# Peptides against a protein of PDB entry 8PQO, part 170

Target 1, 252 residues: chain A of PDB entry 8PQO
Amino acid sequence: VLLKEYRVILPVSVDEYQVGQLYSVAEASKNETGGGEGVEVLVNEPYEKDGEKGQYTHKIYHLQSKVPTFVRMLAPEGALNIHEKAWNAYPYCRTVITNEYMKEDFLIKIETWHKPDLGTQENVHKLEPEAWKHVEAVYIDIADRSQVLSKDYKAEEDPAKFKSIKTGRGPLGPNWKQELVNQKDCPYMCAYKLVTVKFKWWGLQNKVENFIHKQERRLFTNFHRQLFCWLDKWVDLTMDDIRRMEEETKRQ

## One batch from the design tools (peptide; made by RFdiffusion4, then SolubleMPNN)

Design b1_p24_3_s1 (from b1_p24_3, 11 letters changed)
Fold by OpenDDE base, seed 1:
Structure b1_p24_3_s1 (fold): chain B 252 residues (1-252), chain A 24 residues (1-24)
Amino acid sequence: as target 1 above (252 residues)
Amino acid sequence: GRPFSYYLDLGLLIFNLLLEKKLA
């Protein structure tokens, strides 16, 4: 098991981020060729548990059409079905990813707290002290080009170049996070993403767990760069606007 | 219509990216 807490600081409010996240997920999904193929929604319902209220979703991702033919032919039954269970009680979110074949030997868990701070809270997910000692804290800087792979880099998605016309935010210079403390009119937040990766296969555990974390970090970096650079597209939208967009997309 | 459930957890974008880039 490998645990890392990714801390993503953004020059947006917790309330703004709720809209921006949903918009950016929708936009990113539209840009992925065949991204909707093989997705089955089993459950999409409100839940209430332990004082937490939110939306519960259970999805199956059928990867049979996404893998090469030789992989599909050799894959055991259930190996290409990924289950995603998500509890969205914003500002808290939890996602659990499992595989039918691997069962208890494979787990990706992503637990996110969105807080109106600069990533300074320790153990925001309230882990036991012994468990917390094994968590690596990783800061993602959306303005740091060195954290972006050359193949992922786009100038139009560079926070160091982007300036929001609607809000005046950006571009983000090298010291932008420190400057936020002095900018009374600019909201800020941190997404604390505790990622737990478990892959119990002898000889491959560390390799696969580290690989998954590397991909998660890459995804979080690129996604939040997009979210910020798309600020002018979503900042004026309401949650009702997002819900309407979701309904329209479901009808297509 | 493609059921793009807007609750695509960031985790699954990874699996799609992994499958497209490494198995191709």
Scores: peptide ipSAE 0.032, ipTM 0.688, DockQ to the pose 0.100; fails the geometry check
Fold by OpenDDE base, seed 3:
Structure b1_p24_3_s1 (fold): chain B 252 residues (1-252), chain A 24 residues (1-24)
Amino acid sequence: as target 1 above (252 residues)
Amino acid sequence: GRPFSYYLDLGLLIFNLLLEKKLA
């Protein structure tokens, strides 16, 4: 088991982020050709548990059409089905990813708190001390180009070049996080993303767990760079506007 | 929903690693 807490600081409010996240997810999904193919939504319903209220989703990603024929032919039954269970009680979110074939031997859990701070809270997910001491804190800087793979880099998604016309935020220079403290009129938040990865196959555990973390970090980095650079597209939208956009996208 | 491309990359890598282990 490998645990890391990714801390993503953004020059947006927690309330703004709720809109921006949903917009950016929808936009990113549109840009992927065939992104919805092989996705089955089993459950999409409101939930209430222990005072937590939100939306529960259960999706299956069927990868049979997405892998080479030889992989499909050799894959055991259920091996190409990935289950994603998500509890969205913003500002708290939890996602659990499992595989039908691997059962308890494979788990990706992502728990996120969105807080109006600069990533200074320790153990925001309230782990036991023994567990917390094994968590690596990883800061993601959306302005740092060195954290972006060359193949993922786009100039139009570079926070170091983007300036919001609507809000005046950006571009984000090398010391933007330190300067943000002195900018009383600019809201800020941190997404604390605790990622738990378990891959219980002897000889491959460390390799696969580290690889998954590398991919998650890459995903979080690219997504939040997009979210910020798309600020002018979503900052004036309401949650009702987002819901309408999602409904329109489902009809296409 | 997360971009499907990232799930595909993870899935393909896991399967490649699994295949390498079975063929070794």
Scores: peptide ipSAE 0.025, ipTM 0.622, DockQ to the pose 0.659
Fold by OpenDDE base, seed 2:
Structure b1_p24_3_s1 (fold): chain B 252 residues (1-252), chain A 24 residues (1-24)
Amino acid sequence: as target 1 above (252 residues)
Amino acid sequence: GRPFSYYLDLGLLIFNLLLEKKLA
């Protein structure tokens, strides 16, 4: 098991982020070729549990059409079916990813708190001390180009170049986080993403767990760079606007 | 068009990234 807490600081409010996240996910998914193909939504309903109220989703990703033929032929039954269960009780979110074949030997869990701070809270997910001491805190700086793979880099998605016309935010210089503290008119938040990865196959555990974390970090970095650089596209939208856009997209 | 709920999946993004790496 490998645990890391990714802390993504953004010059947006927690309330703004809720809109921006939904918009950016939708936009990113539109840009992905074959996005949503092989996705089965089993459940999409409101839930209430232990004072947590939000939206619960259960999806299956059928990867049979997404992998090479030889992988498909060699894959055990259920190995190419990935289940995603998500609890969205913004500002808290939890996603659990499992595989039918691997059962308890595979887990990706992503638990996110969105807080109006600069990533200064320790153990925001309230882990036991013994568990928390094994968590690596990883700060993602969306302005740091060195954290972006060259193949992922786009100038139009570079926070160090982008300036929001609507908000005046950006570009994000090397010291943007420190400067943000002095800018009373600029909101900020941190997404604390506790990522738990378990892959219990002997000889592959560390390799796969580290690989998954590397992909998660890459995803979080690119996504939040996009989210910020798309600020002018979503900052004036309301949650009702997003819901309407979702409904319109469902009808297409 | 697919609903945004199909897009909210960090999982799909992860798997697409994973698949792109395996196909590259």
Scores: peptide ipSAE 0.031, ipTM 0.700, DockQ to the pose 0.101; fails the geometry check
Fold by OpenDDE base, seed 4:
Structure b1_p24_3_s1 (fold): chain B 252 residues (1-252), chain A 24 residues (1-24)
Amino acid sequence: as target 1 above (252 residues)
Amino acid sequence: GRPFSYYLDLGLLIFNLLLEKKLA
């Protein structure tokens, strides 16, 4: 098991982020040609548990059409079906990813708290001390180009170049986080993303767990760079606007 | 939500690793 807490600081409020996240997910999904193919939504309903209220989703990602033929032919039954269960009780979210074939031997859990701070809270997910001592804290700086793979880099998604016309935020210089503290009119938040990766296969555990974390980090980095650089597209939207957009997208 | 491409990349790697383990 490998645990890391990714802390993504953004020059947006927690309330703004809720809109921006949903918009950016929708936009990213639209930009992916065929990205919806092989996704089955089993459940999408409100839930209430232990005072937590939110939306529960259960999706299956069928990878049979997405992998090479030889992989599909050699893959064990259920190996190409990935289940994603998500509890969205913003500002808290939990996602659990499992695989039918690997069962208990494979888990990706992503628990996110969105807080109006600069990533200064320790153990925001309230882990036991024994568990928390094994968590690596990883800061993602969306303005740091060195954290972006060359193949993922786009100038239009570079926070160091982007300036929001609507909000005046950006571009984000090397010291943007320190400067943010002095900008009374600029909100900020941190997404604390605790990622638990379990891959219980002898000889491959560390390799796969580290790889998954690398991919998660890459995803979080790129996504939040997009989210910020798309600020002018979503900052004036309401949650009701997002819901309408989602409904319209479901009808297409 | 996450881009489907992420799951594809992850899946491909997992399955490649699975195949390597099965062939080893």
Scores: peptide ipSAE 0.025, ipTM 0.622, DockQ to the pose 0.666; fails the geometry check

Design b1_p24_3_s2 (from b1_p24_3, 13 letters changed)
Fold by OpenDDE base, seed 1:
Structure b1_p24_3_s2 (fold): chain B 252 residues (1-252), chain A 24 residues (1-24)
Amino acid sequence: as target 1 above (252 residues)
Amino acid sequence: GRPFSYYLDLGMLLVNLLLEQRLA
């Protein structure tokens, strides 16, 4: 098991991020090859548990059409079905990803707190001290080009070049995070993303767990660069607008 | 229409990224 807490600082408010995240997830998904093909929604309902109130979703991603034929033909039963269970009680979110074939031997858990700070809180997820001491804190700087793979880089998604017309935010210089403290009119937040990865296959555990974390970091970096650079597209939207867009998308 | 939901579909993004890395 490998745990890392990714801290993503953004020049947006916690309330703004709720809209921006939903918009950006939808937009990013549309831009991916095959889009939402093979997605099955099993459950989508409100939940209330231990004082946490939000929306629960259970989705299955069927990957049979997304892998080469030889992989599909050789894959064990259930190996190409990914389950995603998500508890969205924003500003707290939890996502659990599992696989039918690997069962308890595979887990990706992503627990996120969105806080109106600059990533300075320790152990926001309230882990036991013994567990917390094994968590690596990783700061993602969306303006740092060195954290972006060359093949992922797009000038139109570079926070160091982007300036929001609607809000005036950006571009983000090398010391933008330190400067935020003195910018009274610019909101800021940190997404504390505790990622737990388990791949319990002897000989491959560390390799695969580290690989998944590397890809998660890449995903979070690219996603939040997009979220910021798409600010003018979503900043004027309301949650009601997002709900309407979701309903319209379901009908397509 | 596309079976997209405006809920947190981080799994789909991750799966696509993982497949890209493994199959490229």
Scores: peptide ipSAE 0.031, ipTM 0.704, DockQ to the pose 0.098; fails the geometry check
Fold by OpenDDE base, seed 2:
Structure b1_p24_3_s2 (fold): chain B 252 residues (1-252), chain A 24 residues (1-24)
Amino acid sequence: as target 1 above (252 residues)
Amino acid sequence: GRPFSYYLDLGMLLVNLLLEQRLA
């Protein structure tokens, strides 16, 4: 098991981020090959548990059509079915990803707290001390080009170049986080993303767990760069606007 | 029509990303 807490600082408010995240996920999904093909939504309902209220979703990603034929033919039953259970109680979110074939031997858990701070809180997810001491804190700087793979880099998604016309935020220079503290009119937040990866296959555990973390970091980095650079597209949207957009997207 | 959830999930993005890396 490998745990890392990714801390993504953004020059947006927690409230803004809620809109921006949904918008950006929608846009990113549109750009992905195959879109929602092979996705089955089993559950999509409100939930309440221990004072936590939100939306629960259970999705299955059927990857049979998304892998090469030889992989499909060799894959054990259930190996190409990925289950995602998500609890969205923004500003808290939890996602659990499992696989039918691997069962308890595979787990990706992503727990996110969105806080109006600069990533300074320790153990925001309230892990036991023994567990917390094994968590690596990883700061993602969306303005740091060196954290972006060359193949992922797009100038239009570079926070170091983008300036929001609507908000005046950006571009984000090398010291943007330090400068942000002195900018009273610019909100900020941190997404604390505790990622737990378990891949219990002898000889492959460390390799796969590290690989998944690497991909998660890549995903978080790119996504939040997009989110920020798309600020002018979503900052004036309301949650109701997002809901309407979602409904419209469903109809396409 | 499919629920909006088909178009809005980070899991799908992750899955796609993982697949791209494995097939590359």
Scores: peptide ipSAE 0.039, ipTM 0.702, DockQ to the pose 0.098; fails the geometry check
Fold by OpenDDE base, seed 5:
Structure b1_p24_3_s2 (fold): chain B 252 residues (1-252), chain A 24 residues (1-24)
Amino acid sequence: as target 1 above (252 residues)
Amino acid sequence: GRPFSYYLDLGMLLVNLLLEQRLA
């Protein structure tokens, strides 16, 4: 098991981020190959447990159409079905990813707290001390081009180049995080993303767990660069606007 | 058409990245 807490600082408020995240997820999903193809929604309902209220979703990602034919033909039963269970109680979110074939031997858990700070809180997810001491804190700087793979880089999604016309935020210079403290009119937040990866196959666990973390970091980096650079597209939207957009899309 | 993603489709994004990385 490998745990890392990714801390993503953004020059947006927690309230703004709620809209921006939903918008950006939708936009990013449209840009993905095949989009929502192979996605089956099993459950989508409100939940309440232990004082936590939110929306629960259970999705299956059928990867048969996403892999080469020879992989599909050779893959064990259930190996190409990924289950995603998500509890969205913003500003807290939890996602659990499992695989039918791997069962208990595979787990990706992503727990996120969105806080109006600069990523300075320790153990925001309230892990036991024995567990927390094994968690690596990883800061993602969305303005740092060196953290972006060349193949992922787009100039229009570069926070170091982008300036929001609507808000005046950006571009983000090398010391943008330190400068935020002095900018009274610029909100900020941190997404604390605790990622737990378990791949319990002897001989491969470390390799695969590290690989998955590398991809998660890549995903978080790219996504939040997009989120910021798309600020002008979503900053004036409300949650009601997002809901309307969802309903309109469901009709298509 | 595909529904508007009101839900975080992190799994789909992750899977696509994993596949892209592996097949690239």
Scores: peptide ipSAE 0.032, ipTM 0.709, DockQ to the pose 0.097; fails the geometry check
Fold by OpenDDE base, seed 3:
Structure b1_p24_3_s2 (fold): chain B 252 residues (1-252), chain A 24 residues (1-24)
Amino acid sequence: as target 1 above (252 residues)
Amino acid sequence: GRPFSYYLDLGMLLVNLLLEQRLA
């Protein structure tokens, strides 16, 4: 088991982020070829548990059409079915990813707290001390080009080049975080993303767990760079606007 | 048109990213 807490600092408010995240997920999904194909939604309903109130979703990603024929032919039954269970009680979110074939031997859990701070809280997810001491804190800097793979880099998604016309935020220079502290009129937040990865196959555990973390980090980095650079597209939208857009999309 | 899950699915983005790295 490998745990890392990714801390993503953004020059947006927690309330703004709720809109921006939903918009950016939708936009990013549209840009993916074949996105959404093979996705089965089993459950999509409100939930309430222990004071946590939000939306629960259970999806199955059927990857049979996403892999080469020879992989599909060799894959054991259930190996190409990925289950995603998600509890969205913003500003708290939890996602659990499992595989039918591997059962308890495979787990990706992503727990996120969105806080109006600069990533200074320790153990925001309230782990036991013994568990917390094994968690690596990883700061993602959306302005740091060196954290982006060359193949992922797009100039139009570079926070170091983008300036929001509507808000005046950006571009984010090398010391943008320090400057943010002194800019009282600019809101800020941190997404604390605790990622738990378990892959219990002897000889491959460390390799696969580290690989998955590397991909998660890549995803978080690229996504939040996009989210910020798309600020002018979503900052004036309300949650009601997002809900209306979702309903319109469902009708198409 | 397309199912709603096509337009709003962070999980699919992760799956696609993993497949891209593994199968490329």
Scores: peptide ipSAE 0.036, ipTM 0.701, DockQ to the pose 0.097; fails the geometry check

Design b1_p24_3_s3 (from b1_p24_3, 14 letters changed)
Fold by OpenDDE base, seed 5:
Structure b1_p24_3_s3 (fold): chain B 252 residues (1-252), chain A 24 residues (1-24)
Amino acid sequence: as target 1 above (252 residues)
Amino acid sequence: GFPESVYLDLGMLIFNLLLEQKLK
């Protein structure tokens, strides 16, 4: 098991991020190859548990059409089905990813707190002290080009170049995080993303767990760079606007 | 179609790794 807490600081408010995240997820998904093919929504309902109130979603990703034929032929039953259970009680979110074949031997859990701070809170997810001791805190700087793979870099998604016309935010210089403290009119937040990765295959555990974390970091970095650079596209949208967009997308 | 979650790409990467090991 490998745990890391990714802290993503953004020059947006917690309330703004709720809209921006949903917009950016929808937009990013449109740009992905294969679209929504192979996605089955089993459950999409409100939930209330232990004072947490939000939306619960259970999706199955059927990867049979997304893998090479030889993979499909050799894959055991259930190996190409990924289950995603998500609890969205913003500003708290939890996602659990499992695989039918690997059962308890595979787990990706992503727990996120969105806080109006600069990523200074320790153990925001309230882990036991012994467990927290083994968590690496990883700061993602969306303006730092060195954290972006060359193949992922796009100038139009570079926070160091982008300036929001609607809000005046950006571009984000090398010391943008320190400067936020002095900019009283610019909101800021941190997404604390605790990622738990379990891959219980002897000889491959560390390799795969580290690989998954590497991919998660890459994903978080690219996504939040997009989210910020798309600020002018979503900042004037309401949650009702987002809901309408989601409904329209479902009809297609 | 229904939009995929941001984490689908990760799932595909995991399967690629699993397959590489099975083929070895």
Scores: peptide ipSAE 0.029, ipTM 0.654, DockQ to the pose 0.381; fails the geometry check
Fold by OpenDDE base, seed 4:
Structure b1_p24_3_s3 (fold): chain B 252 residues (1-252), chain A 24 residues (1-24)
Amino acid sequence: as target 1 above (252 residues)
Amino acid sequence: GFPESVYLDLGMLIFNLLLEQKLK
């Protein structure tokens, strides 16, 4: 098991982020050709548990059409079905990814708290002290180009170049986080993403777990760079606007 | 949520790794 807490600081409010996240997810999904194929939504309903209220989703990603033919032919039954269970109780979110074949030997859990701070809270997910000792805190700086793979870099998604016309935020210089504290009118937040990766396969555990973390970090980095650089597209939208957009997208 | 493509990429990698082990 490998645990890392990714802390993504953004010059947006927690309330703004809720809109921006949904917009950016929708936009990213639209930009993916063939997106949605092989995705089965089993459950999409409100939930209430232990005082937590939100939306629960259970999706199955059928990867049979997404893998090479030889992989499909050799894959054990259930190996190409990934289950995603998500509890969205914003500002808290939890996603659990499992595989039918691997069962308890495979787990990706992503738990996110969105807090109006600069990533200074320790153990925001309230892990046991012994468990928390094993968590690596990883700060993602969306303005740091060195954290972006060359193949992922786009100038239009570079926070160090982007300036929001609507909000005046950006570009984000090397010391943008420190400067943010002095800007009374600029909101900020941190997404604390605790990622738990378990891959119990002898000889491959560390390699796969580290690889998955690398991919998650890459995803978080790119996504939040996009989210910020798309600020002018979503900052004036309401949650109702987002819901309408989602409904319209589902109808296409 | 996250883009579906990321999950697909992860899945493909995991399956490739699993297949490589089974073929050893």
Scores: peptide ipSAE 0.026, ipTM 0.644, DockQ to the pose 0.700; fails the geometry check
Fold by OpenDDE base, seed 1:
Structure b1_p24_3_s3 (fold): chain B 252 residues (1-252), chain A 24 residues (1-24)
Amino acid sequence: as target 1 above (252 residues)
Amino acid sequence: GFPESVYLDLGMLIFNLLLEQKLK
């Protein structure tokens, strides 16, 4: 098991991020080749548990059409079915990813707190001390080009070049995070993303767990760069606007 | 279209994993 807490600081408010995240997910999903092919929504309902109230979703990703024929032919039953269970009680979110074949031997859990701070809180997810000492804190800087793979880099998605017309935010210079402390008119937040990866297969555990974390970090970096650079597209949208966009995306 | 999700994480992760496999 490998745990890392990714801390993503953004020059947006917690309330703004709720809109921006949903917009950016929808927009990114539209741009992905193959769209929603092989995605099945089993459950989409409100939930209330232990004082947490939000929306619960259960999706199955059927990968049979997404893998090469030889992989599909050799894959054990259930190996190409990925389950995603998500609890959205914003500003708290939890996603659990499992596989039918691997069962308890495979887990990706992503727990996120969105806080109006600069990533200074320790153990925001309230882990036991013994567990917390094994968590690596990883700061993602959306303005740091060195954290972006060359193949992923786009100038139009570079926070160091982007300036929001509607809000005046950006571009983000090398010391933008430190400067936020002194900028009274610019809201800020941190997404504390605790990622737990378990891949219990002898000889491959550490390799696969580290690989998954590397991909998650890449994803979080690129996604939040997009979210910020798309600020002018979503900052004036309402939640009703977002809901309409989500419904349109489902129909594609 | 792709259904809304709290995170783009799974779709992007799967895509990246598949790309890595194809590049081997």
Scores: peptide ipSAE 0.030, ipTM 0.683, DockQ to the pose 0.143; fails the geometry check
Fold by OpenDDE base, seed 2:
Structure b1_p24_3_s3 (fold): chain B 252 residues (1-252), chain A 24 residues (1-24)
Amino acid sequence: as target 1 above (252 residues)
Amino acid sequence: GFPESVYLDLGMLIFNLLLEQKLK
C-alpha cells in the first residue's frame, strides 16, 4: 500500500472550485475520444451517511473495447471491468476504484478535502498517527511547467501565461503563492487529495503502486492547470448551468 | 465521476499487467 497526499493550491475559492471542477470534468469528458463508451452508470443518487450528505455514483468502466484484441482474449473474467464508487459531499469527496478480478488485491482510493487555505493543514483526513507518518505530502504547483510532461503541455493551459479577464487572476509567476497571501481580493484554496493505492500482486506491488501514483499526479496537475486556465469559462456559471452542461455531455 | 477517472489510462494499466503476468 502506498499513500500520498497531493496538495493542489489554487487561486480560487472553495465555492468557485465546485463550479470549476464540474465544468472542467464535463469539458474534459467532451475532449476525450470515446469518453462515454464503455461507461455504465449503475447508481447515481443522493446519499446520507453519518452526517455526510451528498451524491453517490457507481460506475463501471468496461474496458473490453479499449484494449487490444489479444488482451481481451487473455483477460480473466472481470479483469476489464473497473468499478468506480464516488461519494461527492463537496467540499469532501471520496472515490474508490476496484476491479472485479483482482478484488481485494487492487484498490485506488482518493479522498479529497477542499479547504480555504494554502495547504498548511496536516492530516486533514484524520488518519491514525501510525498511518499518517507513512503518507508523503506532495505539493502540486500548477504554475510550474517542470511538473508537466512535454506531451501534456499546452500553452493555452499554462497558468504562467493565462490572465483571467473576468477576475484579473493570473498569470501565475514563480512566487504566485507567496504573492497570493498579500492579495486581499484573490481567494485561494487547497485540494487535499489523499490517494491510497494498493496492488497486491507479488513482484509488481511497488511498481504498479508507484505507477498509479505517477498517473494520478499527472492527472491532478493537468486537470487543475485546465481548471484555472478555463476560469473565464466557468466562473460566472451557476450550478444549474453546470447541471445542464453535464446532461448535455451525457448525451454526447 | 471524479476528475480522476477522466485521465487515468486504465486500459493501458490492465494491458501492462496482463502482459507481465504472461511473462512470469
Scores: peptide ipSAE 0.027, ipTM 0.665, DockQ to the pose 0.482

